Peptides against a protein of PDB entry 5VVV. Designs and how they scored, part 42

Target 1, 276 residues: chain A of PDB entry 5VVV
Amino acid sequence: FLCGVVEGFYGRPWVMEQRKELFRRLQKWELNTYLYAPKDDYKHRMFWREMYSVEEAEQLMTLISAAREYEIEFIYAISPGLDITFSNPKEVSTLKRKLDQVSQFGCRSFALLFDDIDHNMCAADKEVFSSFAHAQVSITNEIYQYLGEPETFLFCPTEYCGTFCYPNVSQSPYLRTVGEKLLPGIEVLWTGPKVVSKEIPVESIEEVSKIIKRAPVIWDNIHANDYDQKRLFLGPYKGRSTELIPRLKGVLTNPNCEFEANYVAIHTLATWYKSN
Target 2, 276 residues: chain A of PDB entry 5VVV as posed
Amino acid sequence: FLCGVVEGFYGRPWVMEQRKELFRRLQKWELNTYLYAPKDDYKHRMFWREMYSVEEAEQLMTLISAAREYEIEFIYAISPGLDITFSNPKEVSTLKRKLDQVSQFGCRSFALLFDNIDHNMCAADKEVFSSFAHAQVSITNEIYQYLGEPETFLFCPTEYCGTFCYPNVSQSPYLRTVGEKLLPGIEVLWTGPKVVSKEIPVESIEEVSKIIKRAPVIWDNIHANDYDQKRLFLGPYKGRSTELIPRLKGVLTNPNCEFEANYVAIHTLATWYKSN

## One batch from the design tools (peptide; aimed at target 1 F164)

Design b2_p20_4_s2 (made by RFdiffusion4, then SolubleMPNN; from b2_p20_4, 12 letters changed)
Fold by OpenDDE base, seed 4:
Structure b2_p20_4_s2 (fold): chain B 276 residues (1-276), chain A 20 residues (1-20)
Amino acid sequence: as target 1 above (276 residues)
Amino acid sequence: MEKYKKAKEKYKKKALEDRA
């Protein structure tokens, strides 16, 4: 069971010292996972093709080593979906080389994120792939196999919540293709019925699990504030029955942008996880 | 940059609606 934090917000990323402090807190609270997905890291999303500099590489190596010291699984995410051409072998090879570089930093767990992108393929991709889901699954499977089938590999769908599914969760052709064609060792990220789910009913997890043919990992936006930085979400982790735990592969909370605001959010997630 | 900004604003709008 993956339980911990995703740094998955828009806005100023956490500094390396905050991330190291997070790992210490995660270990102390018997949480086990950190997903590196800061949307304003240019080399994660906007300039995903760009290799890390020597200085950036040293920082990431130090961060990955610190995660290992605290027995925290460091998952490196990349979000190529804004402008990747899936059918172009040069794009696939560029993605491979970027993940090879991160593998050299000692990273062993990875994520491909297709959140917050348009459903439209370019003309070249339409000639090769039957749908946007087929294009995403094809590259995800190829990258997963290329990396030697790492123990933890995550996929974030473009339809990552109930309200993004067309026509709905159980009838989505996109999620059906993901469930049928995504290799079984690849985990699927999900935010619940909504982008920000006040509640995640058990029945909603059973519905999505059936179509994706696996238990999801929850990307939990319950404490996210990147959409309204005038608000802080300081309340406990709530609106999730402990009956979800045996029906999930994990829970990763995407909390407030302000690192110091997240003590209650993360501590109460840990209490919830240990209550089952 | 433009695609990123449009996606960010679409997300923000949806997340704000879900929080309301």
Scores: peptide ipSAE 0.762, ipTM 0.971, DockQ to the pose 0.922
OpenDDE base, seeds 1, 2, 3, 5: peptide ipSAE 0.762, 0.757, 0.757, 0.760; ipTM 0.971, 0.971, 0.970, 0.970

Design b2_p20_4_s3 (made by RFdiffusion4, then SolubleMPNN; from b2_p20_4, 12 letters changed)
Fold by OpenDDE base, seed 1:
Structure b2_p20_4_s3 (fold): chain B 276 residues (1-276), chain A 20 residues (1-20)
Amino acid sequence: as target 1 above (276 residues)
Amino acid sequence: MEKYEKAKKEYFEIARKDLA
């Protein structure tokens, strides 16, 4: 069971010292996972093709080593979906080289994210792939196999919540393709019925699990505040029954942008996880 | 990037509505 934090918000990323302090807190609270997915990291999303510099490499190596010291699984995410051409072998090779670099930093766990992108393929991809889901699954499976089938590999669908599914979760052709064609060792991220789910009913997890043919990992936006910088979400982790735990592969909270505001959010997630 | 800013704006609008 993956339990911890995803740094997955828009806005200024956390500094390396905040991330190291997070790992110490996660270990102390018996949480085990950190997903690196900051939207405003240029080499994560907008400029995903760009290799890390020597200085950036040293910082990432130090961060990954710190995660290992605190027994926290460091998952590196990349979001190529804004402008990747899935049918272009050069694009696939560029993605492989970027993940090879991160593997050299000592990273062993990875995520490929297709959240917050247009649902339309380019003309070249339409000639090769039957749907956007087929294109995404093809590259994800190829990357997963290329990396030697790492123990933890995550996929974020473009339809990552109930409200994004057409016509609905149980009948989505996109999620059906993901469930049928995505390799079984790849985990699927999900935010619940909504982008910001006040509640995640057990029945909603059973519904999505059936179509994707696996238990999801929750990307939980309950404490996310990137969309409203005038609000801080200081309340406890709530609206999730403990009956979800045996039906999930994990829970990663995407909390407030302000690192110092997240004590209650993360501590109460840990209490929820241990209340089994 | 224009696509990035568009997607960010759309996400923010949806997230705000989910809290209403």
Scores: peptide ipSAE 0.733, ipTM 0.967, DockQ to the pose 0.906
OpenDDE base, seeds 2, 3, 4, 5: peptide ipSAE 0.723, 0.720, 0.726, 0.727; ipTM 0.966, 0.965, 0.966, 0.966

Design b2_p20_4_s4 (made by RFdiffusion4, then SolubleMPNN; from b2_p20_4, 12 letters changed)
Fold by OpenDDE base, seed 1:
Structure b2_p20_4_s4 (fold): chain B 276 residues (1-276), chain A 20 residues (1-20)
Amino acid sequence: as target 1 above (276 residues)
Amino acid sequence: MEKYEKSKERYKKIALEDRA
């Protein structure tokens, strides 16, 4: 069971010292996972093709080593979906080289994210792939196999919540393709019925699990504030029954942008997880 | 990048509506 934090917000990323302090807190609270997915890291999303500099490499190596010291699984995410051409072998090779660099930093767990992108393929991709889901699954499976089938590999679908599914969760052709064609060892991220789910009913997890043919990992936006930085969400982790735990592969909370505001959010997630 | 800003603003709008 993956339980911890995703740094998955829009806005200024946390500094390396905040991330190291997070790992210490995660260990102390018996949480085990950190997903590196900061939207405003240029080399994560906007400029995903660009290799890390020597200085950036040293910082990432130090961060990954710190995660290992605190027994926290460090998952590196990349979001190529804004401008990748899936049918272009050079684009696939560029993605492979970027993940090879991160593997050299000592990273062993990875994620491919296709969140917050347009549903339209380019003309070249339409000639090769029967749908957008087929294009995403093809590259994800190829990267997963290329990396030697790592123990933890995550996929974020473009339909990552109930309100994004057409016509609905149980009948989505996109999620059906993901469930049928995505390799079984790849985990699927999900935010619940909504992008910001006040509640995640058990029945909603059973519905999505059936179509994707696996238990999801929850990307939980309950404490996210990147859409309204005038608000801080300081309340406890709630609106999730403990009956979800045996039906999930994990829970990763995407909390407030302000690192110092997240004590209650993360501590109460840990209490919820241990209340089994 | 224009696509990044457009996707970010779409997300923010939906997230605000979901929180209300």
Scores: peptide ipSAE 0.770, ipTM 0.971, DockQ to the pose 0.901
OpenDDE base, seeds 2, 3, 4, 5: peptide ipSAE 0.768, 0.766, 0.770, 0.768; ipTM 0.970, 0.971, 0.971, 0.971

Design b2_p20_5 (made by RFdiffusion4)
Pose (drawn by RFdiffusion4):
Structure b2_p20_5 (pose): chain A 276 residues (1-276), chain P 20 residues (1-20)
Amino acid sequence: as target 2 above (276 residues)
Amino acid sequence: IKEKHQEAKEFYEKHAREDV
């Protein structure tokens, strides 16, 4: 069961030294996972096709090392959604070559994120693929095979919370296609009824497990402050029923951008991780 | 690419602020 932090916000990402202290903290409090997905670390999203330079690679390896040294599982995320051409094979290949490079840093766990992308395709894609959801699942599956079908592997759908489902959660062509076609070994990230969920009703998640055909992984935006300059969140982890742990694969908290402000955010996530 | 990225960020911020 996956529990911990996703560094998944817009803005100045954390540095290696802050992530080491993060791993030591996750261990002192018995959490198991860290998802690397900072939106503005350019090679994660904006320049996803680009390989890490020599010194960048030294940094990532030293990072994946301290993750094992503290036994925190490290999941690497990549976001091709902005401009990838799903049908073109050169494009599919560059993704593998990039995911290969990181595999050789010590990485066993991977994620493909597709949040916040223009919902339609290029002229070339609309031929080979029936729908937008078909394209993503095809690549996500093909990639899931290539890496030797890894232990933990996440998929973040374009429709990743209740508000964002067209027309509703239950009868959505995008969401329908995912639950049926996406492989049973691939996890699905979900964010609650809204992007920043005030509460996560047990009925809403049971409802979601209907169409996804899985217990989804929560990308929790409760303490995220990247959307309002004046705002910071030092409150407890709240509005999440303890009765949820049995029904979910995991909860990764996407916290405040200011690293040291995240003490309460992670500790309260940790105490609640106990009690179920 | 920079335009697309910025638009995606603005979209996110709008919906996050409305949720609060």

Design b2_p20_5_s1 (made by RFdiffusion4, then SolubleMPNN; from b2_p20_5, 10 letters changed)
Fold by OpenDDE base, seed 2:
Structure b2_p20_5_s1 (fold): chain B 276 residues (1-276), chain A 20 residues (1-20)
Amino acid sequence: as target 1 above (276 residues)
Amino acid sequence: MEEKYEESKKYYEKVALEDL
């Protein structure tokens, strides 16, 4: 069971010292996972093709080493979906080389994220793939196999919550394709009924699990505030029954952008997790 | 690229606010 934090927000990423402090807190609270997915890391999303510099590499190596010291699984995410051409072998090779670089930093767990992107494929991809889901699954499976089938590999769907599913969760052709064709060793991220899910009912997890043919990892935006910097979510982790725990592969909270605001959010997630 | 990033971000922000 993956339980911890995703740094998955828009806005200023946490500094390396905050991330190290996070790992210390996660260990102390018996949480086990950190997903590196800061949207404002240009080499994560906007310039995903760009290799890390020597200086950035040293920082990431140090960060990954710190995660290991605190027995926290460091998952490196990349979000190529804004402009990748899925049918172009050069794009796939570029993605492979980027993940090879991160593997050299000592990273062993990875994620491919297709959140917050246009559903329209380019003309070249339309000639090769039957749908957007087919294109995403193809590259995800290829990358997963290329990396030697790492123990932890995550996929974030474009339809990552109920409100983004067309026509709905149980009837989504996109999620059906993901469920049927994504290799079984790849985990699927899910945010619940909404982008900001006040509640995640058990029935909603059973519904999505059926179509994706696996228990999801929750990317939980309950404490996310990147969409409104005038708000801080200081309340406890709530609206998730502990009955979800046996029905999930994990929970990763995407908390407030302000690192210092997240004590209650993360601590109460840990309490929730240990209450099972 | 920046335009696509900002458009996607703005759409996310809109939906997230509507979810509250």
Scores: peptide ipSAE 0.695, ipTM 0.963, DockQ to the pose 0.941
OpenDDE base, seeds 1, 3, 4, 5: peptide ipSAE 0.683, 0.588, 0.608, 0.595; ipTM 0.960, 0.937, 0.940, 0.938; seed 1 fails the geometry check

Design b2_p20_5_s2 (made by RFdiffusion4, then SolubleMPNN; from b2_p20_5, 11 letters changed)
Fold by OpenDDE base, seed 2:
Structure b2_p20_5_s2 (fold): chain B 276 residues (1-276), chain A 20 residues (1-20)
Amino acid sequence: as target 1 above (276 residues)
Amino acid sequence: MMEKYEKSKERYFKAALEDL
């Protein structure tokens, strides 16, 4: 069971010292996972093709080493979906080279994210793939196999919550393709009925699990505030029955952008996890 | 690229705000 934090918000990423402090807190609270997915890391999303510099490499190596020191699984995410051409073998090789670099930093767990992108493929991809889901699954499976089928590999669908599913969760052709064609060793991220889900009912997890053919990892935006920086979510982790735990592969909370605001959010997630 | 990024961010922000 993956339980911890995803740094997955839009806005200023946390500094390395904050991330190290996070790992210390996660260990103390018996949480086990950190997903590196800051939207405003240019080499994660906007310029995903760009290799890390020597200085950036040293920082990431140090960060990954710190995660290991605190027995936190460090998952490196990349979000190529803004402009990748799925049918272009050079794009695939570029993605492989980038993940090879991160592997050299000591990273062993990875994620491919296709959240918050346009559903339209380019003309070249339409000639090769029958749908957007087929294109995403193809590259994800290839990368997963290329990396030697790591123990932890995550996929974030474009339809990552109920409100983004067309026509709905149980009838989504996109999610059906993901469920049927994504290799079984790849985990799927899910956010619940909504982008910000006040509640995640057990029935909603059963519904999505059926179509994706696996228990999801929750990317939980309950404490996310990137969409309204005038708000801080200081309340407890709630609206999730502990009956979800045996029905999930994990829960990763995407909390407030302000690192210092997240004590209650993360601590109460830990309490929730240990209460099952 | 910046335009694509901003449009994606806005799509998420709009949806998140509607969920409150």
Scores: peptide ipSAE 0.704, ipTM 0.966, DockQ to the pose 0.946
OpenDDE base, seeds 1, 3, 4, 5: peptide ipSAE 0.697, 0.655, 0.666, 0.662; ipTM 0.964, 0.951, 0.951, 0.951

Design b2_p20_5_s3 (made by RFdiffusion4, then SolubleMPNN; from b2_p20_5, 12 letters changed)
Fold by OpenDDE base, seed 5:
Structure b2_p20_5_s3 (fold): chain B 276 residues (1-276), chain A 20 residues (1-20)
Amino acid sequence: as target 1 above (276 residues)
Amino acid sequence: MEEKYQKSKERYKEIALKDL
């Protein structure tokens, strides 16, 4: 069971010292996972093709080593979906080289994210792939196999919540293709019925699990404030029955941008996780 | 890329605000 934090917000990423402090807190609270997915890291999303500099490499190596010191699984995410051409072998090879660089930093767990992108393909991809889901699954499976089938590999679908599913969760051709064609060792990220799910009913997890043919990992936006930084979500982790725990592969909270605001959010997630 | 990134960010923010 993956339980911890995703740094998955828009806005100023946490500094390395905040991330190390996070790992110390995660260990203390018996949480086990950190997903590196800061949307304003240019080399994560906007400029995903760009290799890390020597200085950035040293920082990431130090961060990955610190996660290991605190027994926290460090998952590196990349979000190529803004402008990747899935059918272009050069794009696939560029993605491979980027993940090879991160693997050299000592990273062993990875995520490929297709969140917050347009639900369309370019002309070249339409000639090769039957659907957007087929294109995403093809590259995800190829990357997963290329990396030697790492123990933890996450996929974030473009339809990552109930409100993004067309026509709905149980009938989505996109999620059906993901369930049928995504390799079984790849985990699927999900935010619940909504992007910001006030509640995540058990029945909603049973519905999505059936179509994706696996238990999801919750990317939980309950404490996210990147959409309105005038708000701080200081309340407890709530609106999730403990009956979800045996039906999930994990829960990763995407909390407030302000690192100092997240004590209650993360601590109460840990209490929730240990209550079952 | 910046324009496409900003558009995706704005769309996310608009949706997330409606979920509150």
Scores: peptide ipSAE 0.734, ipTM 0.969, DockQ to the pose 0.913
OpenDDE base, seeds 1, 2, 3, 4: peptide ipSAE 0.740, 0.711, 0.685, 0.717; ipTM 0.969, 0.966, 0.961, 0.967; seeds 1, 4 fail the geometry check

Design b2_p20_5_s4 (made by RFdiffusion4, then SolubleMPNN; from b2_p20_5, 11 letters changed)
Fold by OpenDDE base, seed 2:
Structure b2_p20_5_s4 (fold): chain B 276 residues (1-276), chain A 20 residues (1-20)
Amino acid sequence: as target 1 above (276 residues)
Amino acid sequence: MKEKYEKSKEAYKKAALADL
């Protein structure tokens, strides 16, 4: 069971010292996972093709080593979906080389994220792939296999919550394709009924699990505030039954952008996780 | 690229705000 934090927000990423402090807290609270997915890391999303510099590499190596020291699984995410051409072998090879670089930093767990992108394929991709889901699954499977089928590999769908599913979760052709064609060793991220889910009912997890043919990892935006800089979510982790735990592969909270605001959010997630 | 990024960010923000 993956339980911890995704740094998955828009806005200023956490500094390396905050991330190390996070790992210490995660260990102390018996949480086990950190997903590196800061939207404003240019080399994660906007310039995903760009290799890390020597200085950035040293920082990431140090960060990954710190995660290991605290027995926290460091998952490196990349979000190529803004402008990748899935049918272009050069794009695939560029993605491979980027993940190879991160593998050299000592990273062993990875994620491909297709959240918050245009669902329209380019003309070249439309000639090769039957749908956007087919394109995403194809590259995800290829990357997963290329990396030697790492123990933890996550996929974030474009339809990552109920409100983004067309026509709905159980009937989504996109999620059906993901469920049927995504290799079984790849985990699927899910955010619940909504982008910001006040509650995640058990039935909603059963519904999505059926179509994706696996238990999801929750990307939980309950404490996310990147959509409104005037809001801070200081309340406890709530609206998730502990009955979800046996039905999930994990829960990763995407908390407030302000690192210091997240004590209650993360601590109460840990309490929730240990209460099953 | 920046335009696509900002557009996606604003779409997310709009969706998240509608969930509140």
Scores: peptide ipSAE 0.736, ipTM 0.969, DockQ to the pose 0.942
OpenDDE base, seeds 1, 3, 4, 5: peptide ipSAE 0.732, 0.694, 0.728, 0.729; ipTM 0.969, 0.960, 0.968, 0.968

Design b2_p20_6 (made by RFdiffusion4)
Pose (drawn by RFdiffusion4):
Structure b2_p20_6 (pose): chain A 276 residues (1-276), chain P 20 residues (1-20)
Amino acid sequence: as target 2 above (276 residues)
Amino acid sequence: STKAKEVLEKNLEELEERKE
């Protein structure tokens, strides 16, 4: 069961030294996972096709090392959603070559994120693929095979919270396609009824497990501050029923951008991780 | 305004248009 932090916000990402202290903290409080997905580390999203330079690689390896040294599982995320051409094979290949490079840093766990992308396709894609959801699942599956079908592997859908489902959660062509076509070994990230959920009703998640055909993984935006300059969140982890742990694969908290402000955010996540 | 807020507002506007 996956529990911990996702560094998944817009803005100045954390540096290696902050992530070491992060791993030591996750262990002192018995959490198991860190998802690397900072939006503005350019090679994660903006320039996803680009390989890490020599010194960048030294950094990532040293990072994946301290993750094992503290036994925190390290999941690497990549976001091709902005401009990838799903049908073109050169494009699919560059994704593998990039995911290969990181596999050789010590990385076993991977994620493909597709949040916040223009919902339609290029002229070339609309031929080979029936719908937008078809294209993503095809690539996500093909990639899931190539890496030797890894232990933990996440998929973040374009429709990743209740508000964002067209027309509703239950009868959505995009969501319908995912639950049926996406492989049973691939996890699905979900964010609650809204992007920043005030509460996560047990009925809402049971409802979601309907169409996804899985217990989804929560990308929790409760303490995220990247959307309002004046705002910071030092409150407890709340509005999440303890009765949820049985129904979910996991909860990764996407916290404040200021690293040291995240003490309460992670500790309260940790205490609640107990109690179920 | 922050980039994250702009991206959210844009997505919500696009969704309202699709619902119309």

Design b2_p20_6_s1 (made by RFdiffusion4, then SolubleMPNN; from b2_p20_6, 8 letters changed)
Fold by OpenDDE base, seed 5:
Structure b2_p20_6_s1 (fold): chain B 276 residues (1-276), chain A 20 residues (1-20)
Amino acid sequence: as target 1 above (276 residues)
Amino acid sequence: MTKAAEVLKKRLEELEKLRA
């Protein structure tokens, strides 16, 4: 069971010292996972093709080593979906080289994120792939296999919540393709019925699990505040029955942008997790 | 995730058009 934090918000990324402090807190609270997915980290999303410099490499190696020191699984995410051409072998090779570099930093767990992108494929991709889901699954499977089928590999679908499913969760051709064609060792991220789900009913997890043919990992935006910078979400982790735990592969909270605001959010997630 | 409300709204509008 993956339980911890995803740094997955828009806005100023956390600094390395904050991330190290996070790992210390996660260990103390018996949480086990950190997903590196800061949307405004340039080489994560907007400039995903760019290799890390020597200085950036040293920082990431230090961060990954710190995660290991605190027994936290460090998952490196990349979000190529803004401008990748899925059918272009050069794009696939560029993605491979980027993930190889991160693997050399000591990273063993990875994620491909296709959240928050347009559903439209370019003309070249439309000639090769029958749907956007087929394109995403193809590259995800190829990368997963290329990396030697790492123990933890995550996929974030473009339809990552109930409200984004067409026509709905149970009938989504996109999610059906993901369920049928995504290799079984790849985990699927999900935010619940909504992007920010006040509640995540058990029935809603059973519904999505059926179509994706696996238990999801919750990307939980309950404490996310990047959509409303005037608000801090300081309340406890709530609106999730502990009955979800056996029906999930994990829960990763995407909390407030302000690192210092997240004590209650993360601590109460840990309490929730240990209460089962 | 999460996007500014405007980007989410635009995406929802696009999805609604696909449902129509």
Scores: peptide ipSAE 0.104, ipTM 0.710, DockQ to the pose 0.570
OpenDDE base, seeds 1, 2, 3, 4: peptide ipSAE 0.084, 0.051, 0.091, 0.060; ipTM 0.693, 0.709, 0.681, 0.686; seed 4 fails the geometry check

Design b2_p20_6_s2 (made by RFdiffusion4, then SolubleMPNN; from b2_p20_6, 9 letters changed)
Fold by OpenDDE base, seed 2:
Structure b2_p20_6_s2 (fold): chain B 276 residues (1-276), chain A 20 residues (1-20)
Amino acid sequence: as target 1 above (276 residues)
Amino acid sequence: MTKAQKVLEERLKELEKLRE
């Protein structure tokens, strides 16, 4: 069971010292996972093709080593979906090289994120792939296999919550394709009924699990504030029954951008997780 | 698209459903 934090917000990423402090807290609270997915990290998303510099590499190596020191699984995410051409072998090779570099930093767990992108494929991809889901699954499977089928590999769908499913969760051709064609060793991230789900009912997890043919990892935006920087979400982790735990592969909270605001959010997630 | 945009899109879709 993956339980911890996804740094998955828009805005200023956490500094390395904050991330190290996070790992210390995660260990102390018996949480085990950190997903590196800061949207405004240039080489994560907008410039995903760009290799890390020597200085950036040193920082990431240090960060990954720190996660290991605290027994936190460091998952490196990349979000190529803004401008990747899925059918272009050069794009696939570029993605492979980027993840190879991160593997050299000691990273063993990875994620491909296709959240917050348009559903439209370019003309070249339309000639090769039957759907957007087929394109995403193809590259995800290829990357997963290329990396030697790492123990933890996550996929974030474009339809990552109920409100983004067309026509709905259970009838989504996109999610059906993901469920049928995504290799079984790849975990699927899910956010619940909404982008910011006040509640995640058990039934909603059963519904999505059926179509994706696996228990999801929750990307939980309950404490996310990147959509409204005037708000801080200081309340406890709530609206998730502990009955979800046996039905999930994990829960990763995407909390407030302000690192210091997240004590209650993360601590109460830990309490929730340990209550099962 | 930003998360803010996605939240707005979600809200718009919810409002459209309420008008049907």
Scores: peptide ipSAE 0.323, ipTM 0.839, DockQ to the pose 0.234
OpenDDE base, seeds 1, 3, 4, 5: peptide ipSAE 0.074, 0.302, 0.280, 0.300; ipTM 0.765, 0.823, 0.820, 0.829; seed 4 fails the geometry check

